# Designs tried in a protein design run: peptides against a protein of PDB entry 5D63. Part 46

Target 1, 292 residues: chain A of PDB entry 5D63
Amino acid sequence: SLRRGIYHIENAGVPSAIDLKDGSSSDGTPIVGWQFTPDTINWHQLWLAEPIPNVADTFTLCNLFSGTYMDLYNGSSEAGTAVNGWQGTAFTTNPHQLWTIKKSSDGTSYKIQNYGSKTFVDLVNGDSSDGAKIAGWTGTWDEGNPHQKWYFNRMSVSSAEAQAAIARNPHIHGTYRGYILDGEYLVLPNATFTQIWKDSGLPGSKWREQIYDCDDFAIAMKAAVGKWGADSWKANGFAIFCGVMLGVNKAGDAAHAYNFTLTKDHADIVFFEPQNGGYLNDIGYDSYMAFY

## One batch from the design tools (peptide; made by RFdiffusion4, then SolubleMPNN)

Design b1_p12_3_s4 (from b1_p12_3, 6 letters changed)
Fold by OpenDDE base, seed 3:
Structure b1_p12_3_s4 (fold): chain B 292 residues (1-292), chain A 12 residues (1-12)
Amino acid sequence: as target 1 above (292 residues)
Amino acid sequence: AIPDLSADFIPA
């Protein structure tokens, strides 16, 4: 089954993603097809899928940017019914906002069926233009119509997945202790991570013995990412991934505080030096403590 | 056995 997480949802037939128009939080805001740029944030096109307890394969879809939910207008089963953003809650009982999401017949893409109407989210006519209509439309689970097939590209990791990525990294000290702060994390592209670093003022910050040294830089970076997350997104129930590590060198005579994030495939961690903005596979220290 | 951060990295 589809895991809880943040997804970029792309049509299986054309290079178009499910987009909340203008990222507006107004009730009735159209959800439309829109172009996207790989390896970028795609601000209005991220959806938090929250599984409904005891209802198989059924989710709410919260737009990360607006904090509103995918909503089938009036729950109508009529082909061409608008799909919009609308206020809601993650565990609503409103069938207009409940979506059964299962693999399509091709075994790779998903179909998104409204729980109440049993119609499917459809990129009308497979239109690849920006602003193309997305609507509820009649269909079946078995048919191969690409207008109703969607790739769910996961943009987040669970705390367990992050923990696993850390555990397989070779630069972890034998005394390592990790502390998990949140349950689900949006993983940023390096370009975005770097931009947050730049905007924080850290590039211009002066290293000063003890009073503003490695731990201050690393904590300031995490604070900057946290603030960026709070300021950028209206949805709740997730965090932005940015870890802090304390590490010791091989000789055991030096220690350092630094940051880390996850690689694009979410399988590994990469270290980030907040004092110079560098990404490193080996920062020269083995982590004995992390929080993220 | 693990040193404190007083011996941390000093950037160039």
Scores: peptide ipSAE 0.126, ipTM 0.796, DockQ to the pose 0.162
Fold by OpenDDE base, seed 5:
Structure b1_p12_3_s4 (fold): chain B 292 residues (1-292), chain A 12 residues (1-12)
Amino acid sequence: as target 1 above (292 residues)
Amino acid sequence: AIPDLSADFIPA
């Protein structure tokens, strides 16, 4: 079963992703196929999948950028029916915006079936060009047509997954206490994380004894990421991953405050020094406290 | 006891 989360949804046949055109929040905005760049944010191509309680394998798909929802126009079962962004809610009963998402016959990709019409999200003609039509189309769960098969590349982690990544890291102090702030986290590429750091003004901030030292830098970075998230995305129900840690060195005679994020595979954490923008696998401290 | 936060970086 597909987990709640943020996904980059890529066609199984061609290097095209499900894109809300121009990231527009207007009702009726076309959802189209569009090229993407791996390991980047792909702004208009991120979708929050919210599972519907008591309806097996059924979700709403909220565009992260626009806050609008994938919508089959008029719920029509006619092949070629437009799929658009449209205002909605995560737990809507509108069948135009309810999508049953299950594994395809190949066991790797998914098919996306409209709950009401029973038609499938289709990259029409497998067109790899930017702006290619995505439409509802007749199909079956078992057929191998790549026009209707999609890879769900998970771009977020649950709080439990983040917790597990921290637990696996060797740089955790025996007194460690972690505090989870949210339930689902978009994990940023390092380039984006660094850009937020740069835009925050922290690179130009001056260390000052106690009044603006390591804890201030670390908390300022966390705040900057939070604000970036709020300013960048219209969807709700997720946060941007950026943790704060307090750590003690091996000798036990020095402590430091720093940030951390998740590695690309989401299996581990990487430490971030907000005073210089560096990423480290070992920052020289063992964390006794984290919040994220 | 956990020591006071004291580690810093002073850029050039």
Scores: peptide ipSAE 0.146, ipTM 0.809, DockQ to the pose 0.131
Fold by OpenDDE base, seed 1:
Structure b1_p12_3_s4 (fold): chain B 292 residues (1-292), chain A 12 residues (1-12)
Amino acid sequence: as target 1 above (292 residues)
Amino acid sequence: AIPDLSADFIPA
């Protein structure tokens, strides 16, 4: 079953993603097919899938940028019914905004069925052009029509997944204590993470004994990422992944504060040195405390 | 005991 999370949703037939046009929060904004760039954030093409309690495989889909929800116009079962962004809530009972999402017959892609109409999200004619119509369309779970098959590429991790990634890292001290701040985290590409670091002013910040040293750099980076998240996205119910660690060296005579993020596959952590913007698999310290 | 963070990294 599909997990709660943020997804980039890509058509199985053509290189097109589900896009909220211009990221607009206006009711009735078209959801369309649009090209995308791998390993980038694809601003208008990220969707938070929130599972509905006690309704099997059923979700709301909130556009991360606009904070509006995928909505089948008037809940109509007619083929060609518009799919738009519309105001809503994560746990709505409005069947226009409830989507049953399950594996297609190929076992890799998903189909997205409107809970009320039982029609499927369809890239009309498999059109790969920017702005191509996405609509509700008749279909079945077992047919192989690629117009209605979608890859759900997960762009986020749960706190449990992050915890697991930390737990298997070899640079954790025996006294380690982790503190989880949020439940779901958008994981940024390193390029975006680095850009936030640059924009924060940290590259020009001067190290000063105690008054502005490693802990200040690490906390400033986390604060910068947090603000970037708040300023960039209108959806709620997620955070931007950026951890802070305190670590001690093997000799036990030196300590350091630093950041960390997750690798592209979300299976491991990578350390980030906010004093120079470097990414390291081994920062020379074992973490005894983290918050993220 | 874990040392305080005054013994931290100083970039070149």
Scores: peptide ipSAE 0.126, ipTM 0.794, DockQ to the pose 0.145
Fold by OpenDDE base, seed 4:
Structure b1_p12_3_s4 (fold): chain B 292 residues (1-292), chain A 12 residues (1-12)
Amino acid sequence: as target 1 above (292 residues)
Amino acid sequence: AIPDLSADFIPA
């Protein structure tokens, strides 16, 4: 079954993603097919899937940018019914905004069925052009029509997944204690993470003994990412991944504070030095404490 | 005992 999380949803037939046009929060904003760039944030194309308790395989889909929800216009079962962004809530009972999401017949892609109408989210005519219509359309779960098949590329991790990634890293001290701050984390591409770092002013910040040293840099980066998240996205129920670690060197005579994020495949962590913006697999310290 | 952060890493 599909896990709660943030997804980039890509058509199985053409290189097009489900896009909320202009990221607008207005009711009735078209959801359309649009090109995307791998390893980028794809601002208007991220969707938080929230599972509905006691309703099998059924979710709301909240656009991360606008905070509005995928909505089948009037819940109509007619082929060609518009799919739009519309105000809503994560656990709505409105069947216009409830989507049953299960594996397609190919076992890798998903189909997205409106709970009420039983029609499927369809990239009309498989049109790969920017702004192509996405609509409810008749179909069945076992059909192989790529217009109705979607890859759900996970762009977030749960706190448990992050914890697991940390646990398998070789640079963790035997006394390690981790503290989880949130439940679900959008994982940023390094380019975005670096841009936040640049915009924070940290590249121009001066190291000063105790008054502004490693812990200040690391905490400032965490704060900058948090603010970036709050300022960038209207959806709730997730955080932006940016960890803080305290570590001790092998000799046990020096300590350091630094950041970390997750690798592209979300399986491992990579260390980030906020004093110079570097990414390292080995920062020279073993972490005895983290919060993220 | 783990040392405190008063003597921390300074990048080149």
Scores: peptide ipSAE 0.127, ipTM 0.792, DockQ to the pose 0.147

Design b1_p12_4_s1 (from b1_p12_4, 6 letters changed)
Fold by OpenDDE base, seed 3:
Structure b1_p12_4_s1 (fold): chain B 292 residues (1-292), chain A 12 residues (1-12)
Amino acid sequence: as target 1 above (292 residues)
Amino acid sequence: VSSLPKAGPVYP
């Protein structure tokens, strides 16, 4: 089954993603097909899928940017019924906002069926233009219509997945203790992570012995990412991935504080030096403590 | 830009 997480949802037939128009939080805001840029955030096109307990393969889809939910207008089963953003809650009982999401017949894409109407989210006519209509449409689970098939590209990791990525990294001290602060993390592209670093003022910050040294830089970066997350997204129930580590060198005579994030494939961690904005596979220290 | 000086180790 589809895991809880943040997804970029792309049509299987054309290079179009499910987009909340203008990222508006107004009830009735159209959800439309829109072009996207790979390896970027695609602000209005991220959806938090929250599984409904005891209802198989059924989710709410919260737009990360607006904090509103994918909603089939009036729950109508009529082909061409608008799919919009609408206020809601993660565990609503409103069938207009409940979506059964399962693999399509091709085994790679998903179909998105409204729980109540049993119609499917459809990119009408497979239109690849920006602003193309997305609507509820009649269909079946087994048909191969690409207008109703969607790739779910996962943009987040669970705390367990992050923990696993850390655990397999070779630069972890034998005494390592990790502290997990949240349950699900949006993983940023390095370009965005770097931009947050730049905007934080850290590039212009002066290292000063003890009073503003490595730990201050690392914590300041963590704080900057946290603030960026709070200021950028209206949805709740997730965090932005940015870790802090304390490490010791091989000789055991020096220590350092630094940051880390996850690689694009979410399988590994990469170290980030907040004093110079560098990404490193080996920062020269083995971590004995992390929190993220 | 920082010289990235190293500090004495701290252990939990």
Scores: peptide ipSAE 0.036, ipTM 0.696, DockQ to the pose 0.092
Fold by OpenDDE base, seed 2:
Structure b1_p12_4_s1 (fold): chain B 292 residues (1-292), chain A 12 residues (1-12)
Amino acid sequence: as target 1 above (292 residues)
Amino acid sequence: VSSLPKAGPVYP
């Protein structure tokens, strides 16, 4: 079953992603196929899948950028019916915005079926061009047609997954206590994480004893990431991953505060030093506390 | 938070 999370949704047949045109929040904005760049944000192409309680395999899909939802126009079952962005809520009862998402016959890709019409999200003609039509189209779950098959590339982690990643890291103190602040986290590419760091002013900040030292740098970075998230995305119900850790060295005579994020595969953490923008597998401290 | 000394700058 598909987990709650943020996904980049890519066609199984051609290198095209489900894109909300211009990231517009206007009702009726076309959802189209569009090229994408791996390991980048792909701003208009991220979708928060929220599972509907007590309705098996059924979700709303909120565009992260616009805060609007994938919507089958008039809920029509006619082939070629427009799929658009439209205002909505995560737990709507509007069948135009409810999507049953299950594995396709190939066991890797998914099909996206409108709950009401029972038609499928279709990249019309498998067109790989930017702006290609995405529409509701007749189909069946067992068809092999790649026009209706989609890879769900997970761009986020749950708090539990983040916790597990931390637990696997060797640089965790025996007294470690972690405090989880949110339920789902968009994991940024390092390039984006670094850019936020640069834009925060931290590269030009002066270390000063106690008054602006390691904890201030670490908290400032987290604040910068939080602000970036708030300023960048209109959807709610997720956070941007950026952790703060407090650690102690092996000798037990020094402590440090630093940041951390997740590796690309989301299986481990990497430490980030906000004083110099460096990524490290070993920062020289074992964490006894984190919040993220 | 911590009674241990805080680390200085990570670079000279």
Scores: peptide ipSAE 0.027, ipTM 0.683, DockQ to the pose 0.514
Fold by OpenDDE base, seed 4:
Structure b1_p12_4_s1 (fold): chain B 292 residues (1-292), chain A 12 residues (1-12)
Amino acid sequence: as target 1 above (292 residues)
Amino acid sequence: VSSLPKAGPVYP
């Protein structure tokens, strides 16, 4: 079963992703196929899948950027019915915005079926061009048509997954205590994380004894990421991953405060030094406390 | 050990 999370949804046949055109929040905004760049944020192409309680394999799909929902126009079962962004809520009863998402016959990709119409999200004609129509179309779960098969590339982690990644890291003190602040986290590419760091002004900030030292840098970075999240995305129900750690060195004669994020595969953490913008596998400290 | 300025030792 598909987990709650943020996904980049890519066609199985051509290098095209499900894109909300211009990221517009207007009702009726076309959802289209569009090219994407791997390992980037792909702003208009991120979707929060929220599972509907007690309805098997059924979700709403909220565009992360616009805060609007994937909507089958008039819930029509006619082939070629437009799929658009439309205002909604995460747990709506409107069948125009309810999508049953299950594995396709190939066991890797998914199909996206409208709950009401029973038609499938279709990249019309498998068109790889930017702006290609995405529509509801007749189909079956076992059909191999790549126009209706989609890879769900997970772009977020649950708090439990983040906790597990931390637990696997060798630079955690035996007295470690972690504090989880949110339930689901968008994990940023390092390039985006670094850009937020640059835009925060931290690269030009001066270390000053006690009054603006390591903890201030680390907290300022987390605050910058939080603000970036709030300013960038209209969807709710998720956070942007950026952790703060307090650590002590092996000798026990020095302590440090720093940041951390998750690696590309979400399986491990990498340390981030907000005083210089560096990413490190070993920052020279073992963490005894984190919040994220 | 980091070469950057840091606080003295702290403990849980």
Scores: peptide ipSAE 0.036, ipTM 0.695, DockQ to the pose 0.136
Fold by OpenDDE base, seed 1:
Structure b1_p12_4_s1 (fold): chain B 292 residues (1-292), chain A 12 residues (1-12)
Amino acid sequence: as target 1 above (292 residues)
Amino acid sequence: VSSLPKAGPVYP
């Protein structure tokens, strides 16, 4: 079953992603096929899937950028019915905004069925052009039509997944205590993470004994990421991943504060030194405390 | 809170 999370949703037939046109929050904004760039944010093409309690495999899909929801116009079962962004809530009972998402017959892609109409999200004619129509269309779960098959590339991690990634890292102190601040985290590409670091002013910040030292740098980075998240996205119910750690060296005669993020596959953590913008697999300290 | 000294910058 599909997990709660943020997804980039790509057509199985052509290199096109589900895109909310111009990222607009206006009701009735077209959802369209659009080209994308791998390993980038793809701003208008991220969707938060929120599972509906007690309704099997059924979700709302909130556009991360606009904060609006995928909506089948009038809930119509007619082929060619528009799919648009529309205001909504994560746990709505409106069947126009409820989507049953399950694996297709190929076992790797998903199909997206409207809960009410039982029609499927369709890239009309498999059109790979920017702005191509996405509509509700008749179909079945078992047919192989690539116009209705979608890869759900997960761009986020749960707090439990982050916790697991930390737990298997060799640079964790025996006294480690982690504090989880949020439930779901968008994981940024390193390039984006670095850009936030640059824009924060930290590269030009001067280390000063006690008054602005390692903990200040680490907390400033987390604050910068938090602000970037708040300023960039209108959806709620997620955070941007940026951890803070306190660590002690092997000799036990030095401590340090630093950041960390997740690797591309979300399986491991990588340390980030906010004093120089470096990514390290080993920062020279074992963490006894983290919050993220 | 750590009782250990904090690390300074890695390079000048």
Scores: peptide ipSAE 0.026, ipTM 0.680, DockQ to the pose 0.514

Design b1_p12_4_s2 (from b1_p12_4, 8 letters changed)
Fold by OpenDDE base, seed 3:
Structure b1_p12_4_s2 (fold): chain B 292 residues (1-292), chain A 12 residues (1-12)
Amino acid sequence: as target 1 above (292 residues)
Amino acid sequence: VDSLPLAGPVLP
């Protein structure tokens, strides 16, 4: 079963992703095929999949940027029916915005079926051009048509997955205690994480003994990421991953505060030094406390 | 550990 999370949804046949045109929040905004850049944020192409309680394999799909939902126009079963962004709620009963998402016959890609019409999200003619039509189209679950097959690239982690990544890291103190702040986290590419750091003013901040030292830098970075999230996305129900750690050195006579994020594969953490913007696999301290 | 003040390194 597809997990709750944020996904980049890519066509199985051509290098095209499901894109909300211009990221517009207007009702009826076209959802189209569009090119994407790997390892970037792809602003208009991120979708929060929210599972519907007691309805197997069925979700709403909220565009992260616009806060609107994937909507089959008038719920029509006609081939070629427009798929648009439309206002909605995560747990709507509107069948125009309910999508059954299950594995295709190839066992890797997914098909996206409208709950009401039973038609499938289709990249019309497999068109790889920017702005290509995405529509509801007749189909079956067992068909191999790549126009209706989609890879769900997960761009987020649950708090449990983040906790597991931390637990695998060798630089965790025996007294470690972690505190989870949210339930689901968008994991940023390092380039985006670094840009937030730059825009925060931290690169120009002066270290001052006690009054503005390591803990102030680490907390300021966490606050900057939180603000960036609030300012960048209209969808709710997720956070941006940025952790704070307190660590002790091997000698046990010095402590440091720093940040951390997740690696690209979400399996491990990488440490981030907010004083210089560096990413490190070993920051020289073992964490005894984290919150994220 | 919980009583150890955060000194942190001075980084350029």
Scores: peptide ipSAE 0.138, ipTM 0.847, DockQ to the pose 0.439
Fold by OpenDDE base, seed 2:
Structure b1_p12_4_s2 (fold): chain B 292 residues (1-292), chain A 12 residues (1-12)
Amino acid sequence: as target 1 above (292 residues)
Amino acid sequence: VDSLPLAGPVLP
């Protein structure tokens, strides 16, 4: 089954993603097909899928940017019914905003069925143009129509997945203790992570003994990412991934504080040095503590 | 390790 998480949802037939037009939070804002750029944020095209307890394979889809939810207009079963952004809650009982999401017949893509109407989210005519209509449309689970098939590209990790990535890293001290701050994390591309670092003022910060040294840099980066998240997204229920580690060198006579994020495939961590904005596979320290 | 204050390397 589809896991809770943030997804970029791409049509299986054409290079178009499910886009909330202009990222508007207004009720009735059209959800449309739109082009996307790989390995970028794609601001209006990220959706938090929240599974509904005790309702198999059923979710709400919250637009990360607007904080509004995917909504089938009036819950109509009529083919061509608009799919819009609309105010809602993660665990709503409103069938207009409940979506059964299961694998399509191809075993790789998903279909998105409205819980009430039993119609499917459809890129009308497979139109690849920006602003193409997305609507509820009649269909079946076994139909091969790519207009109703969607790839769910996971853009986030659970705390458990992050923990597993850390556990696989060779630069973890035997005394390591990790502390999980949140449940789900949007993983940023390095370019975005670096931009946040630049905007934080850290590139111009001076290292000063004890008063502003490695831990201050690392915590400042964490704070900057947190603020960026809060300022950028209206949806709740997730955090932005940015870890802090404390590590000891091989000799055991020096300690360092640094950041880390996840690799593109979310399987590994990469260290980030907030003093210079560098990404490293080996920072020269073994982590004995992390929080993220 | 808990007794080691953190300073880190001084980077350019």
Scores: peptide ipSAE 0.189, ipTM 0.863, DockQ to the pose 0.455
Fold by OpenDDE base, seed 1:
Structure b1_p12_4_s2 (fold): chain B 292 residues (1-292), chain A 12 residues (1-12)
Amino acid sequence: as target 1 above (292 residues)
Amino acid sequence: VDSLPLAGPVLP
């Protein structure tokens, strides 16, 4: 089954993603097909899928940017019914905002069925143009129609997945203790992570003994990412991934504080040095403590 | 390790 997480949802037939038009939080804002750029944030095209307890394969889809939810207009089963952004809650009982999401017959893509109407999210006519209509449309789970097949590109990790990535890293001290701050984390492209670092003012910050040294840099980066998240997204129920580690060198006579994030495939961590903005597979220290 | 101050390296 689909895991809770943040997804970029891409049509299986054409290079178009499910987009909330202008990222608007207004009720009735059209959800449309729109072009996207790989390895970027795609601001209006991220959706938090929240599984409904005790309802198999059923989710709400919250637009990360607007904080509104995917909504089938009036829950109508008529082909061509608009799919819009609308105010809602993660665990709503409103069938207009409940979506059963399961694998299509090809085993790779998903279909998105409205829980109430049993119609499917459809990129009308497979139109690849920006602003193309997305609507509820009749269909079946086993049909091969690419207009109703979607790839769910996962853009986030659970705390458990992050924990697993840390655990398999070779630069973890035997005394390591990790502390999970949140449950689900949007993983940023390095370019975005670096831009946050730049905008924080850290590149111009001076290392000063004790008063502003490695721990201050690492915590400042964490705070900058947190603020960026709060300022950028209206949805709740997730955080932006940015870890802090404390590490000791091999000799055991020096310690360092640094950041870390996840690799593109989310399988590993990469260390980030907030003093110079460098990404490293080996920072020269073994982590004995982390929080993220 | 918990008693070791975290100064870190001075980087360029």
Scores: peptide ipSAE 0.183, ipTM 0.862, DockQ to the pose 0.452
Fold by OpenDDE base, seed 4:
Structure b1_p12_4_s2 (fold): chain B 292 residues (1-292), chain A 12 residues (1-12)
Amino acid sequence: as target 1 above (292 residues)
Amino acid sequence: VDSLPLAGPVLP
């Protein structure tokens, strides 16, 4: 079953992703096929899948940027019915915004079926051009038509997944305690994470003994990421991943505060030094505390 | 470890 999370949804036939046109929050904004760039944020192409309690394999799909929901126009079962962004709520009862998402017959891609109409999200004619129509279309679960098959690339992690990644890292002290702040985290590409760091003013900040030292840098980075998240996305129910760690050196006579994020595959953590913007596999300290 | 003040290295 598809897990709650943020997904980049890519067509199985052509290099096109499900895109909310211009990221507009207006009701009736077209959802279209659009090109994407790997290892970038792809702003208008991220969708929060929220599972509906007690309705098997059924979700709402909230666009992260606009905060609006994938909506089948008038819930019509006619082939070619527009799929648009529309205002809604995560646990709506409106069948126009309820989507049953299950694996296709190939076992890797998914199909997206409207709960009410039983039609499927279709990249019309498999058109790979920017702005190509996405519509509800007749189909079956076992059909091999790539126009209706989608890869769900997970762009977020749960708090449990983040915890597991930390637990696998060799630079964790025996006294380690982690504190979870949120439930689901968008994981940023390093380029985006670095840009937030640059825009925060931290590159120009001066280290000063006690008054503005390592802990101030690390907390300032986390605050900058939090503010960036709040200012960038209209959807709720997720956070932006940016951790703070406190660590002790091998000698046990010095401590440091630093940040960390997740690797591209979400399996490991990488340390981030907010004083210089560096990414490191070994920062020279073993973490005894983290919050994220 | 909780008794160690945090200062960290001075990094350029």
Scores: peptide ipSAE 0.188, ipTM 0.865, DockQ to the pose 0.450

